# Ledger of designs, part 178: peptides against a protein of PDB entry 6J54

Target 1, 223 residues: chain A of PDB entry 6J54
Amino acid sequence: NENLFASFIAPTMMGLPIVTLIIMFPSLLFPTPKRLINNRTISIQQWLIQLTSKQMMAIHNQKGQTWSLMLMSLIMFIGSTNILGLLPHSFTPTTQLSMNLGMAIPLWSATVFTGFRYKTKTSLAHFLPQGTPALLIPMLVIIETISLFIQPVALAVRLTANITAGHLLIHLIGGATLALLNINTMTAFITFTILILLTILEFAVALIQAYVFTLLVSLYLHD
Target 2, 42 residues: chain B of PDB entry 6J54
Amino acid sequence: QFQFTGIKKYFNSYTLTGRMNCVLATYGGIALLVLYFKLRSK

## One batch from the design tools (peptide; made by RFdiffusion4, then SolubleMPNN)

Design b2_p21_4_s3 (from b2_p21_4, 12 letters changed)
Fold by OpenDDE base, seed 3:
Structure b2_p21_4_s3 (fold): chain B 223 residues (1-223), chain C 42 residues (1-42), chain A 21 residues (1-21)
Amino acid sequence: as target 1 above (223 residues)
Amino acid sequence: as target 2 above (42 residues)
Amino acid sequence: SENKFFQEVMDLFRYLVELLS
């Protein structure tokens, strides 16, 4: 059904991709503060950024806190794009697996490389949990190595699948509601209620997925 | 904390050094196996 | 007149659902 996936097609105008402009648009929603006492919206934004920064950087040492700017920018970018994507007839770049892989793989490789450079012994030791019986060591090391390489893929797929699935459900339930409006008004009202509840849920999912993506990147850096 | 002697001092699952050596030994063994099969085909 | 009012409400619902979908 091509109509079902029409919302996920990358938009173009005059043969030129406008996805770049869409990706850059969320940056306009977060202006830099210039005053001691800013507007209410800017104050709320700063408050949220400070809370999330304190929560995420609490587990990191001074060296890990150097990544604070990158992690905060990441969560702001993903969160803003996900929320804007829930607007009617909007395009969400985070529904594209290529974009999420392009974000996940470099960040994952950077965290792994940083771990091997500064904490070589600890990083190598993570491939073998403590207290493992001697007979299980070779197999467990292999499993842990495979687990490491699955991390960037799982990180990208999780974000893509959750956002894409949410959008698909909204379209499907919305289409079903429109079809039932001409058949049975009562059932159409029930499906419409479900659609509203699902939309509210997707707003929460949009923020949660941004947080989880950033948190996992931060956790990989900590390990 | 555990104190090990002999080979267990270098290859154990409790100390960081022991775990690191076990991981390196595992990778080394796999690399040698791959090398053996690669050289066998030639 | 009541049927016309209900039809207007239904048209509004259709518009809202189409906007969301």
Scores: peptide ipSAE 0.162, ipTM 0.681, DockQ to the pose 0.011
Fold by OpenDDE base, seed 5:
Structure b2_p21_4_s3 (fold): chain B 223 residues (1-223), chain C 42 residues (1-42), chain A 21 residues (1-21)
Amino acid sequence: as target 1 above (223 residues)
Amino acid sequence: as target 2 above (42 residues)
Amino acid sequence: SENKFFQEVMDLFRYLVELLS
């Protein structure tokens, strides 16, 4: 079992953590444009950022749109790290719960605090759904309060679990395929086909989880 | 818009102000209960 | 010749699986 989880151990070089370099590496893949008309790669990147920005910030008013820069940087960071993590023998920082909690808790607290600062009445009213019977009000307020505090945990765990599960499945099916090559070639071919399909799925999951993480943060800001 | 009279005007689950007041009342009640049990233990 | 081709395909599969795992 230690071999299965070896890829999830934080890499170190001579006792120094390489994780810091790995986290910073994706930023190098998205340079800032300096020319009016850039090359195809930069143009596509900026185009995608603009499209996603328009989509995510459409639900926000002028005050909420101030968070556009932070949300776009977040989705680009998580998305790039997740995609790079699918490379052979690569370490994905987002598989570490500590990393995701480090992002989720501050962002969640910022959204909640912003809501209480500028929309105090609306924020307090969110603890009680509209149309609740009078007898259920005290219990439901407590439940909604608990639900609020579960949000940062769920946000971090969701990202961690989805990315980690994908990595584990690739390793398990890959190991099974190698074992079956010497036993039954036909079965190994079927397993290998599943592995290919799974890897394609994980590329999609990597992008989706980055989007969902950022979207939920944005949604908490909107509420 | 809903028309409420009396206490229902300030404490209801339909209006924004009513919902806010219900939440504050709930938190206040819980705080008082906790305070009561804390003082009782002494 | 057919056996050699089959072996080459199997070696490629092994390499790809090892690369992914």
Scores: peptide ipSAE 0.127, ipTM 0.647, DockQ to the pose 0.011
Fold by OpenDDE base, seed 2:
Structure b2_p21_4_s3 (fold): chain B 223 residues (1-223), chain C 42 residues (1-42), chain A 21 residues (1-21)
Amino acid sequence: as target 1 above (223 residues)
Amino acid sequence: as target 2 above (42 residues)
Amino acid sequence: SENKFFQEVMDLFRYLVELLS
């Protein structure tokens, strides 16, 4: 059990945490363009960023599009860290709940505060759905208020749980495959096939969770 | 689309203003209840 | 020789599983 969770311990060297270097490492993979026509890799990256930016900001007005830089940097950061975390013997900062809460709470509070500042009437009206029976109004307003405060927790926990669960499954199936190699080769081959399929799935989950996290933050801003 | 008169004009779950007023009334009621229990506890 | 080849493939699989785990 201790060996299973060893991959989730924050790495340290000589008593100093190196997690800051790990968090900043993905930034080196996205160099700033300096030419009109850049390298193929940089051009593809810029193209993907532009497409995702267009897709994410399509639902926002001019005021909402001001957040485009922040939201795109967020999705790039989470996506890159999640994918790099799937590399062998790598540490994923997004598996740490503290990291995800540190991102979710400020972004959520900023979106909610921005909503109350510029759209006070609409923001207050969101606590009561349309068509609610008169007798259920007080209780439903309370429930919607509680639901609002659960949102930042849900954002952080969803990302943390999905990435952590994926890593745990990879370790468990991988360990089982290694153990079965000396017991039953045929069964070990089956578990290894499952491990490969699971790894491919986790790559998709890593990108989807980054997108969902950013999308939900964007949706809270839109409200 | 809806024709409301009297109290229903200001407190309804269909119009934006009505929903806002209902939310404010609910929070106001809760605040008054909390204030009542705090004053009663003293 | 064929068994040796299969053993090498299995060793590669063990190495890959160890990297992924």
Scores: peptide ipSAE 0.020, ipTM 0.613, DockQ to the pose 0.011
Fold by OpenDDE base, seed 1:
Structure b2_p21_4_s3 (fold): chain B 223 residues (1-223), chain C 42 residues (1-42), chain A 21 residues (1-21)
Amino acid sequence: as target 1 above (223 residues)
Amino acid sequence: as target 2 above (42 residues)
Amino acid sequence: SENKFFQEVMDLFRYLVELLS
């Protein structure tokens, strides 16, 4: 079991943690444009950022769009780290629950506090759904309060679980494929096919989870 | 387009203000209960 | 010759799987 989680151990070199460098590495993949007409890769990247920004901020008003830079940077960071984590023998920082909590809790608290500051009445009203029977009001308010506090935890765990589970599955199926090569070649081929399909799926999951994480943060801001 | 009278005007689950007041009342009630038990134990 | 080709493909396959796992 320890071998299964070996890839999730924080990497160190000479006793010094290099996790900080790994976390900062994705920032190098998004250089700032310096020309009116940039390279094809930069242009495509900027185009994707524009599309995602328009889609994400479509639900926000002018005040909510102030968070556009932060939310877009978040999705780019998580997305890039998740995709890079699918590289062989790579370390994915987003598999660490501590990191995801470190992102989720401050962002969640910021959105909640921002909501209470500018939309106090609406934010307080969210603890009670509209049309609730009078007898269920006290209990439902308590449940909604608990639900609010579970949001940052669920946000972090969702991202962590999805990415971690994907890596574990790739590792397990890969190991099984290698083991079956000398036992049954046909079965090994089937398992390898599953591995390929799973790898493709994980690329999609990597992007989706980044989007969902950012979307939920933005949704909490909107509410 | 709801017309409420009396206490329902301020405490209802249909209007924004009513919902807010219900939430505040609930929290206030819980706080009072906690305070009661704390003072009782002392 | 066919067996040699298949063996090479299998070796490549093993390498790729090992790289991914």
Scores: peptide ipSAE 0.138, ipTM 0.666, DockQ to the pose 0.011

Design b2_p21_4_s4 (from b2_p21_4, 11 letters changed)
Fold by OpenDDE base, seed 2:
Structure b2_p21_4_s4 (fold): chain B 223 residues (1-223), chain C 42 residues (1-42), chain A 21 residues (1-21)
Amino acid sequence: as target 1 above (223 residues)
Amino acid sequence: as target 2 above (42 residues)
Amino acid sequence: SDNELFQEIMDLFKALVELLS
C-alpha cells in the first residue's frame, strides 16, 4: 500500500519542497508570442487557445466574457499539468486535493458572489425551481442551498478522483505487467496492451476533466 | 400568463419575483426559528 | 440562453447514455 501511493507524495529535494517548481513548469511550455508570425509550435498553441476560447465564451454574454482570460488560463494550467502527470513516475499536482480545492473554492465563490452582485434577483430565484408545489418550497430551498455549497467540493473531488484513479490504475496494471513477465509472457503482453490503452484513455480524461472543471466554473457564473 | 390573486401574487413558484420572495421568506423563517431557539435556551 | 445550453448538454448526455446502453 505504501508503494502504491509513493508517487503521490509531494517530492522534495534536500529537504526542500520542489512542488512549486513542478507547478510552475507547465508555464514554460507556453511562451508568449513576440512575433507576427511565430514558429509552428507557438502558432499551434495559440490557435488551440483561440479555438477553445471561442467555444467556451460563445455561451457567455459580454459581462461573462470578462472571465475569458481567467478561465482560459485555468483550463491550460489544469490540462497541461494533467497531461504532464501522465509521464512515467511524474508527480501530478492536480492529484492533490488541497490544490484542487485551492482552485475550486475561490473560483466558485467568485462566480457565486459575482452572480449575486449583478443578478441578485435571478440568483436568489435559482434556489427555487419553477413549478414547485407550495408545500415543498421550504424543503427544496434548503436542498438547493446545500447543493450550492456542494458545488466546490464536487468540482475539486471530481478532478482529483478522476486523475488519481487513473494514476492508480496505471501503476497497478504496470506493476502487474512487470510481475507477469516472469510468470506468463502472453498474459503479460495482454496486460501491457491494456496498459497502453488505459494510458491513451487517461490522456483523454486529463483533457476532459480540465475542460469540465473550467466549464462548470463558467456555468456557475451564468447562474 | 399566470393570474395570481392574494398572497399567491407575491409568493409563487412560477414568477421570478415570486420565487425570490419564497426564498427570502424561507430564509427569514429559518432565521426566526434559530433566533427563537437561541432566545429560549438563554 | 442558459436554459438552451442546459438542454443541449442534457441532450448530449442522453445521447451518450443511449450509446453506452
Scores: peptide ipSAE 0.025, ipTM 0.701, DockQ to the pose 0.025
Fold by OpenDDE base, seed 4:
Structure b2_p21_4_s4 (fold): chain B 223 residues (1-223), chain C 42 residues (1-42), chain A 21 residues (1-21)
Amino acid sequence: as target 1 above (223 residues)
Amino acid sequence: as target 2 above (42 residues)
Amino acid sequence: SDNELFQEIMDLFKALVELLS
């Protein structure tokens, strides 16, 4: 059973971690455009970036739109790493909680501090929902404060859990399929079909989780 | 839409300013309580 | 510490898989 989880262990070569190279690899898939009319692949990439940028930054004012570059780079990084992680025998850095915390905490802190700097009144008022009875105000303010500090953790865990769970299911069903090949080929075919359907689902989940992660960061910035 | 007078004008859960003041008052109260217990333990 | 945390998480996953199997 340990072999099923071996793919989640950080890979090393000769005692040196190669995780840094894996993290930097997706950047090679998105080269900078050099022509007015680039390759079809680059054109599609730029088009997708523009669409997502337009959609996500629509809720922000001009000051918030300055974060567009960072948010787009974030979604491209997470999305690309998640998709590449679905390749056979690949390592997905976003399955590591430390990786996602490393992204979530600084971004969350930046959004919170930005809110306090430019929208102090709104940020402070956010700790108390409208229409709260007077007797519940102190307790609710405390709860909202705690909720704020849980946001970066929830953001990281959500991404990690969704991606890790998907990878785990793929490995388990894949392993079951291989095991059933020598027992019952008919049942192995059924499990293989499920594996294909699950893989398609995980491609969607990979993109959705990247979008949700970036969207929540953007939402915190707007708040 | 809401009209408040007196203390409710500054401390309410409906207006932006009122909510802000409530939050600040809560934090201030907690800070004072923490300070009190810190000084008392000495 | 990160490796230990990772091992703990993996152990939890293993236990969960055993319960679900």
Scores: peptide ipSAE 0.124, ipTM 0.707, DockQ to the pose 0.015
Fold by OpenDDE base, seed 3:
Structure b2_p21_4_s4 (fold): chain B 223 residues (1-223), chain C 42 residues (1-42), chain A 21 residues (1-21)
Amino acid sequence: as target 1 above (223 residues)
Amino acid sequence: as target 2 above (42 residues)
Amino acid sequence: SDNELFQEIMDLFKALVELLS
């Protein structure tokens, strides 16, 4: 029972946290290209970066496109950490809510403040949807203000919950599979098949959540 | 597109300026209410 | 404090899983 949540505990060595090393490890997987035509791995990485960059920055003007580097680095970081976290007995830093809050809050605040600086009128107008009846204006403005402050929390919790839930589910189904091996081999085979399908799904979820996280930050910047 | 006269020109939910003014007015009203209750408690 | 909060949440999750299992 205790082994189910052991993978979620922050790893330490002699009292020193090694989480910092784990966070820095994905950076080694993305080396800087030195040639015009690189090997297959780097070429694929660059292609993916360019593809996602074009999609995310299509909604932004030239001023907003200055955030491209930060947004792309964010999606690469979250995506890589999520994928690496699916490795057997691995620790996923993005399962830590503190980490996701540490990323979400500054980015959210930066986008909000940037909006107020360059698009003050539009940003203030977003607190009131267009066409709102006059009697509902004060209450709706309050609700929209609360909604704004919930954004960073929702952003962090969404990422954390999706990744953590996926990991937990894999552990539970995996544990059930092992338990059923000695009870009913046929049922164990079924649960094992489900585990495989779930693992594939979690790989997709890992990438999607990274994309959604970055996309939402980008959308907040656009607003 | 929208022709507003009087106070509706400055406070409306259709124009960008009107929406902004409504938001500012709401915040101002809330701030005044908070100040009123704080001063009342003394 | 963050570690304590995390541990508390994990303990709650463990308790819930144990209750549901």
Scores: peptide ipSAE 0.100, ipTM 0.694, DockQ to the pose 0.015
Fold by OpenDDE base, seed 1:
Structure b2_p21_4_s4 (fold): chain B 223 residues (1-223), chain C 42 residues (1-42), chain A 21 residues (1-21)
Amino acid sequence: as target 1 above (223 residues)
Amino acid sequence: as target 2 above (42 residues)
Amino acid sequence: SDNELFQEIMDLFKALVELLS
């Protein structure tokens, strides 16, 4: 049991935490352009960032677009860390629930507080859906209030669970394929095929989860 | 558009102001209930 | 201002991530 989750333990070197270095490493993969015409790789990165930025910020007004830098940096960070985590025997910081809570809670609170400051009437009205029967109003307001506080938890758990589960499956199936090579090569080939398909799926999941996480934060800000 | 009069003008689930007032009323009611039980236990 | 609030939230985010890591 302990061997299965060994890859999810926070790595340390001589008692010094290297988690901070791992978290900061993805930022090196996205250098800022210094020229009008950059390298092909940098140009593609900037193009992708612009596309995602236009898509996500289309929901927001001028004041909401102030969060564009934060949201884009968040999606790039989570996306890059998730992709790097798919490397064999690599540590993914986003598999740690504590880290995701550390991202979700402040961002959630920021969106909620921003909503109450600039759209107080609308924010308070969101606790009661439109068209609710009069007798159900008190109970529904309580439920919506509880739902609000569950949002940061759901946001963090969703990201953590999806990335962790995918990462765990890759390791388990990968280990099984290696073990079956000495037992039955035909079965090992089948499991290897599943591993390849799963890896492709996890690449998509890694990007989607980063997008969903950022999108939900943006949606809470718009609400 | 809905036209409301009387109490429904201020407390309704259709208008923005009405929904806000309903939310505030529910929170106020809960606060009063909590206060009542707290004072009763003493 | 919005920028000041944003910066404050960013500081809280950095502090929380540091504490939870």
Scores: peptide ipSAE 0.204, ipTM 0.722, DockQ to the pose 0.078; fails the geometry check

Design b2_p21_5_s1 (from b2_p21_5, 16 letters changed)
Fold by OpenDDE base, seed 4:
Structure b2_p21_5_s1 (fold): chain B 223 residues (1-223), chain C 42 residues (1-42), chain A 21 residues (1-21)
Amino acid sequence: as target 1 above (223 residues)
Amino acid sequence: as target 2 above (42 residues)
Amino acid sequence: MNKLFQEIMDIYKALIELLAQ
């Protein structure tokens, strides 16, 4: 069990945490385009950014579209860190709840404060769902208020749990495959096939979680 | 379309203004209760 | 064919070891 969770321990070299370098590393993968005709890789990146930007900003008004840069940077950061985390012996910063809370709380607070500032009536009305019976109004307002404060935690935990669970499963099946190589080659082949399928799934999950996190932040901004 | 009359016009769960007023009234009531118990405890 | 199969198997073993950590 210690070996399973060892992959989630913050890496240190000579007593210094390398986590900061790992967090900054994805930024190196997205260079700014300097040419009219960019390399194929940069062109694909820009196309993906434009595609996701159009989808996410379609829900927002012009004022909400000002957040496009921040939301796009967020999805690119989370997505890239998650994908890089699937590399062997790599540390995924998004498996750390502290990091995800560090992202979720400021973003959530910013969206809530902007909502109260510019759309006070709608924001206050959001604490009471439409059509609530009169007797349940006080209780439901309290519940909805608590729900609001749980939102940043839910965002962070969702991302952390999904990525961590995927990594753990890869490690477990990988370890099982390694153990079975010494026992039965045929069973090891089956487990290896499962491992390959799982890794493909985790690539999808990595991108989906980045998208969902950013989308939910975007939705909170819209509300 | 619901037509509300009297107090229901201002405190309802269907209109935006009504919902807002209900929320404000709830928070106001809670604040007053907290203040009451705080002052009573001293 | 047997040599090729063994080489493929060695690659799989190496990949498994790399992924298992």
Scores: peptide ipSAE 0.006, ipTM 0.591, DockQ to the pose 0.012
Fold by OpenDDE base, seed 3:
Structure b2_p21_5_s1 (fold): chain B 223 residues (1-223), chain C 42 residues (1-42), chain A 21 residues (1-21)
Amino acid sequence: as target 1 above (223 residues)
Amino acid sequence: as target 2 above (42 residues)
Amino acid sequence: MNKLFQEIMDIYKALIELLAQ
């Protein structure tokens, strides 16, 4: 593993990119319930979906709740891909900025356009915070407009940066522990402990980033 | 509710309509400036 | 004791190699 970024290269098989298959794989882990009483795994999955759905839709009106299916599918997709990506030698599609922008831009644009279509006055008024001094109005409107356009970029970069940084840290600390094994076993054990703790942290980060991504999309829809 | 008179009734930062008008005025001003420079460059 | 220690170290090395990716 001479290249630190080798794990981020899109995998190919027989010259064909298999990224599509990797992206579709998480969908197989969430089968639809067919029985009144399901097995333990499906029951836990349904429970988690219900909890997240309840919390996320609590801030939305009835019209906003129409987006529930899309938002729930999004959080499940990002969460599952992030968790599966933490497996050794696995490729995480969410480390690719192109994928995250491909998700963020359409969702952001949809929320903004729906806002302008159904709540034009409120959406336009959102560019000027209430109570702004008169002299600052033109400058603040410009800043708020720029802020709006940065939202999809910030959303994508946040997810990409957190997942990528975590994977790089695991790789670097893992490499350091391997190097230290030949020098001092005791120090290697300490670094290995740090690696384990970091791996646990990355599992948490993977879930949190999925939630934050979906939550922010939801908040943009509400605003 | 704030009672505004005159031009402040239409352009204020406290009412929804006033805020909207301020935003539209700002964009309109920018558009006019861009148009002016575009026409001047011809 | 030494053989067991070596086996543990081999497992340890294998785990690190696996985690280092």
Scores: peptide ipSAE 0.005, ipTM 0.587, DockQ to the pose 0.011
Fold by OpenDDE base, seed 2:
Structure b2_p21_5_s1 (fold): chain B 223 residues (1-223), chain C 42 residues (1-42), chain A 21 residues (1-21)
Amino acid sequence: as target 1 above (223 residues)
Amino acid sequence: as target 2 above (42 residues)
Amino acid sequence: MNKLFQEIMDIYKALIELLAQ
C-alpha cells in the first residue's frame, strides 16, 4: 500500500519541498505572444484559449464576462497540471485535496458574495425553488443552504477523486501487467491493452475535470 | 399570473419577492429558536 | 495573461501553504 501512494507524496529535494516549482512549471508551457504571427504551437494554444473562452463566456452577461481572464487562467492551470500529472513518475498537484480546496473555496465564496452584492433578491430567492409546497418551504430552505455549503467541497473532491483514482488505477494495472509478464505473456498483453485504454481515458478525464471545475465556478457566478 | 391575496401575497413560492420573504422568514425563525434555547439554557 | 496566471499561482501557493499547516 505504501508503494501505491508513493506517487502522491509531495516531492522534496534536500529536505525542501519542490511543489512550488512543479506548480509553476505549467506556466512555462504557455509563453506570452510577442509577435503578430506566432509559432505554430503558440498559435494553436491561443486558438484553443479563444475557443474555450467563447464557449464559456457565451452564457454570461457582460458583468460575468469580466471574470473571463480568471476563468481561462483557471482552466488552463488545472488542465495543464492534470495532463502533466499523467506523465510517468510525475507529481500531480491536483491530487492534493488541499490544493483543490484552496482553489474551490475562494472562487466559490467570491461567486456567492458577488451574487449577494449585485443580485441580493435573486440570490436569496435561490434558496427556495419555485413552486415548492408551503409545508416543505422551511425544510427545503435548510437543505438548499446546506447544499450551498457543500458546493465548494464537492467541487474540490470531484477533481481530486477523479485524478487520484485514475492514477491509482494506472499504477495498479501497470503493476499487475508487470507481474503477469513473468507468469503469462498473453494475459499480460490483455492487461497492457487495458492499461493503454485507461491511460487514454485518463487524458480525457483530466481535461474534462478541468473544464467541469471551471464551468461550475462560472455557473455559480451566473446565478 | 397567480393572484395572491393576504399573507400569500408576501409569502409564496412562485414570485421572486415571495420566495425571498419565505427564506428570510425561515432564517428569522431559526435564529429566534436558537436565541430562545440559548437564553433558556442560561 | 501570464502575469495574471502568475498572480493566481502565487495566491494558490499561499493558500496551499496555509491549508497544509
Scores: peptide ipSAE 0.063, ipTM 0.665, DockQ to the pose 0.087
Fold by OpenDDE base, seed 1:
Structure b2_p21_5_s1 (fold): chain B 223 residues (1-223), chain C 42 residues (1-42), chain A 21 residues (1-21)
Amino acid sequence: as target 1 above (223 residues)
Amino acid sequence: as target 2 above (42 residues)
Amino acid sequence: MNKLFQEIMDIYKALIELLAQ
């Protein structure tokens, strides 16, 4: 049973955790452009960054666009780590809840603090939805306050759960297909087809979760 | 725009200022309740 | 056809093994 979770154990080399090196590795995949006309790979990367930047910053005004660099770096980091984690025998740091909480809590606190600092009236008013009946106001304010504190936890758990569940399903179905190859090749082919479809889905999920994570951080900044 | 008079002008769920005042009033009420129970326990 | 099927199955087995481990 422990073998199923072996891919989620933090790798160590000579007793030293290599997690720091794994976290830094994706940054090497995105070199800064030095030429006016770059290679095809770098041009595609820059094009994707520009597209995502335009979509993310469309929600924000000029003051909110100051966070563009941080949000874009976050989506590139999470997206690259998630995609690299889909490689066989690779460790995904984003499967660790501690890492995702470590990213979510500071970003959430920063967005909440900036909201209270620059838009105090709007931020306080956000605890009460517009048009609420008078009798429900005290209860709804309490619920919305609790909801605010659950936001960083939900943000981290969503990313962790989606990536972890995807990896576990790939491993389980992969193991099942190997076992079925010795029993019935026809059923093994069906399970293998499901495995391929699941891997394609996980590539999409890896990118979507990176986008959703940054989008929600961006949304908390806007609200 | 809704025209509110009296207490509803300051405590309403439609205007930003009214919503803010409602939130502050609820937190103030909770703080007073907590303070009451804390002083009562001594 | 049988040789092609065996080659495909070997590739599938290798891919599954690579993904499952």
Scores: peptide ipSAE 0.007, ipTM 0.584, DockQ to the pose 0.012

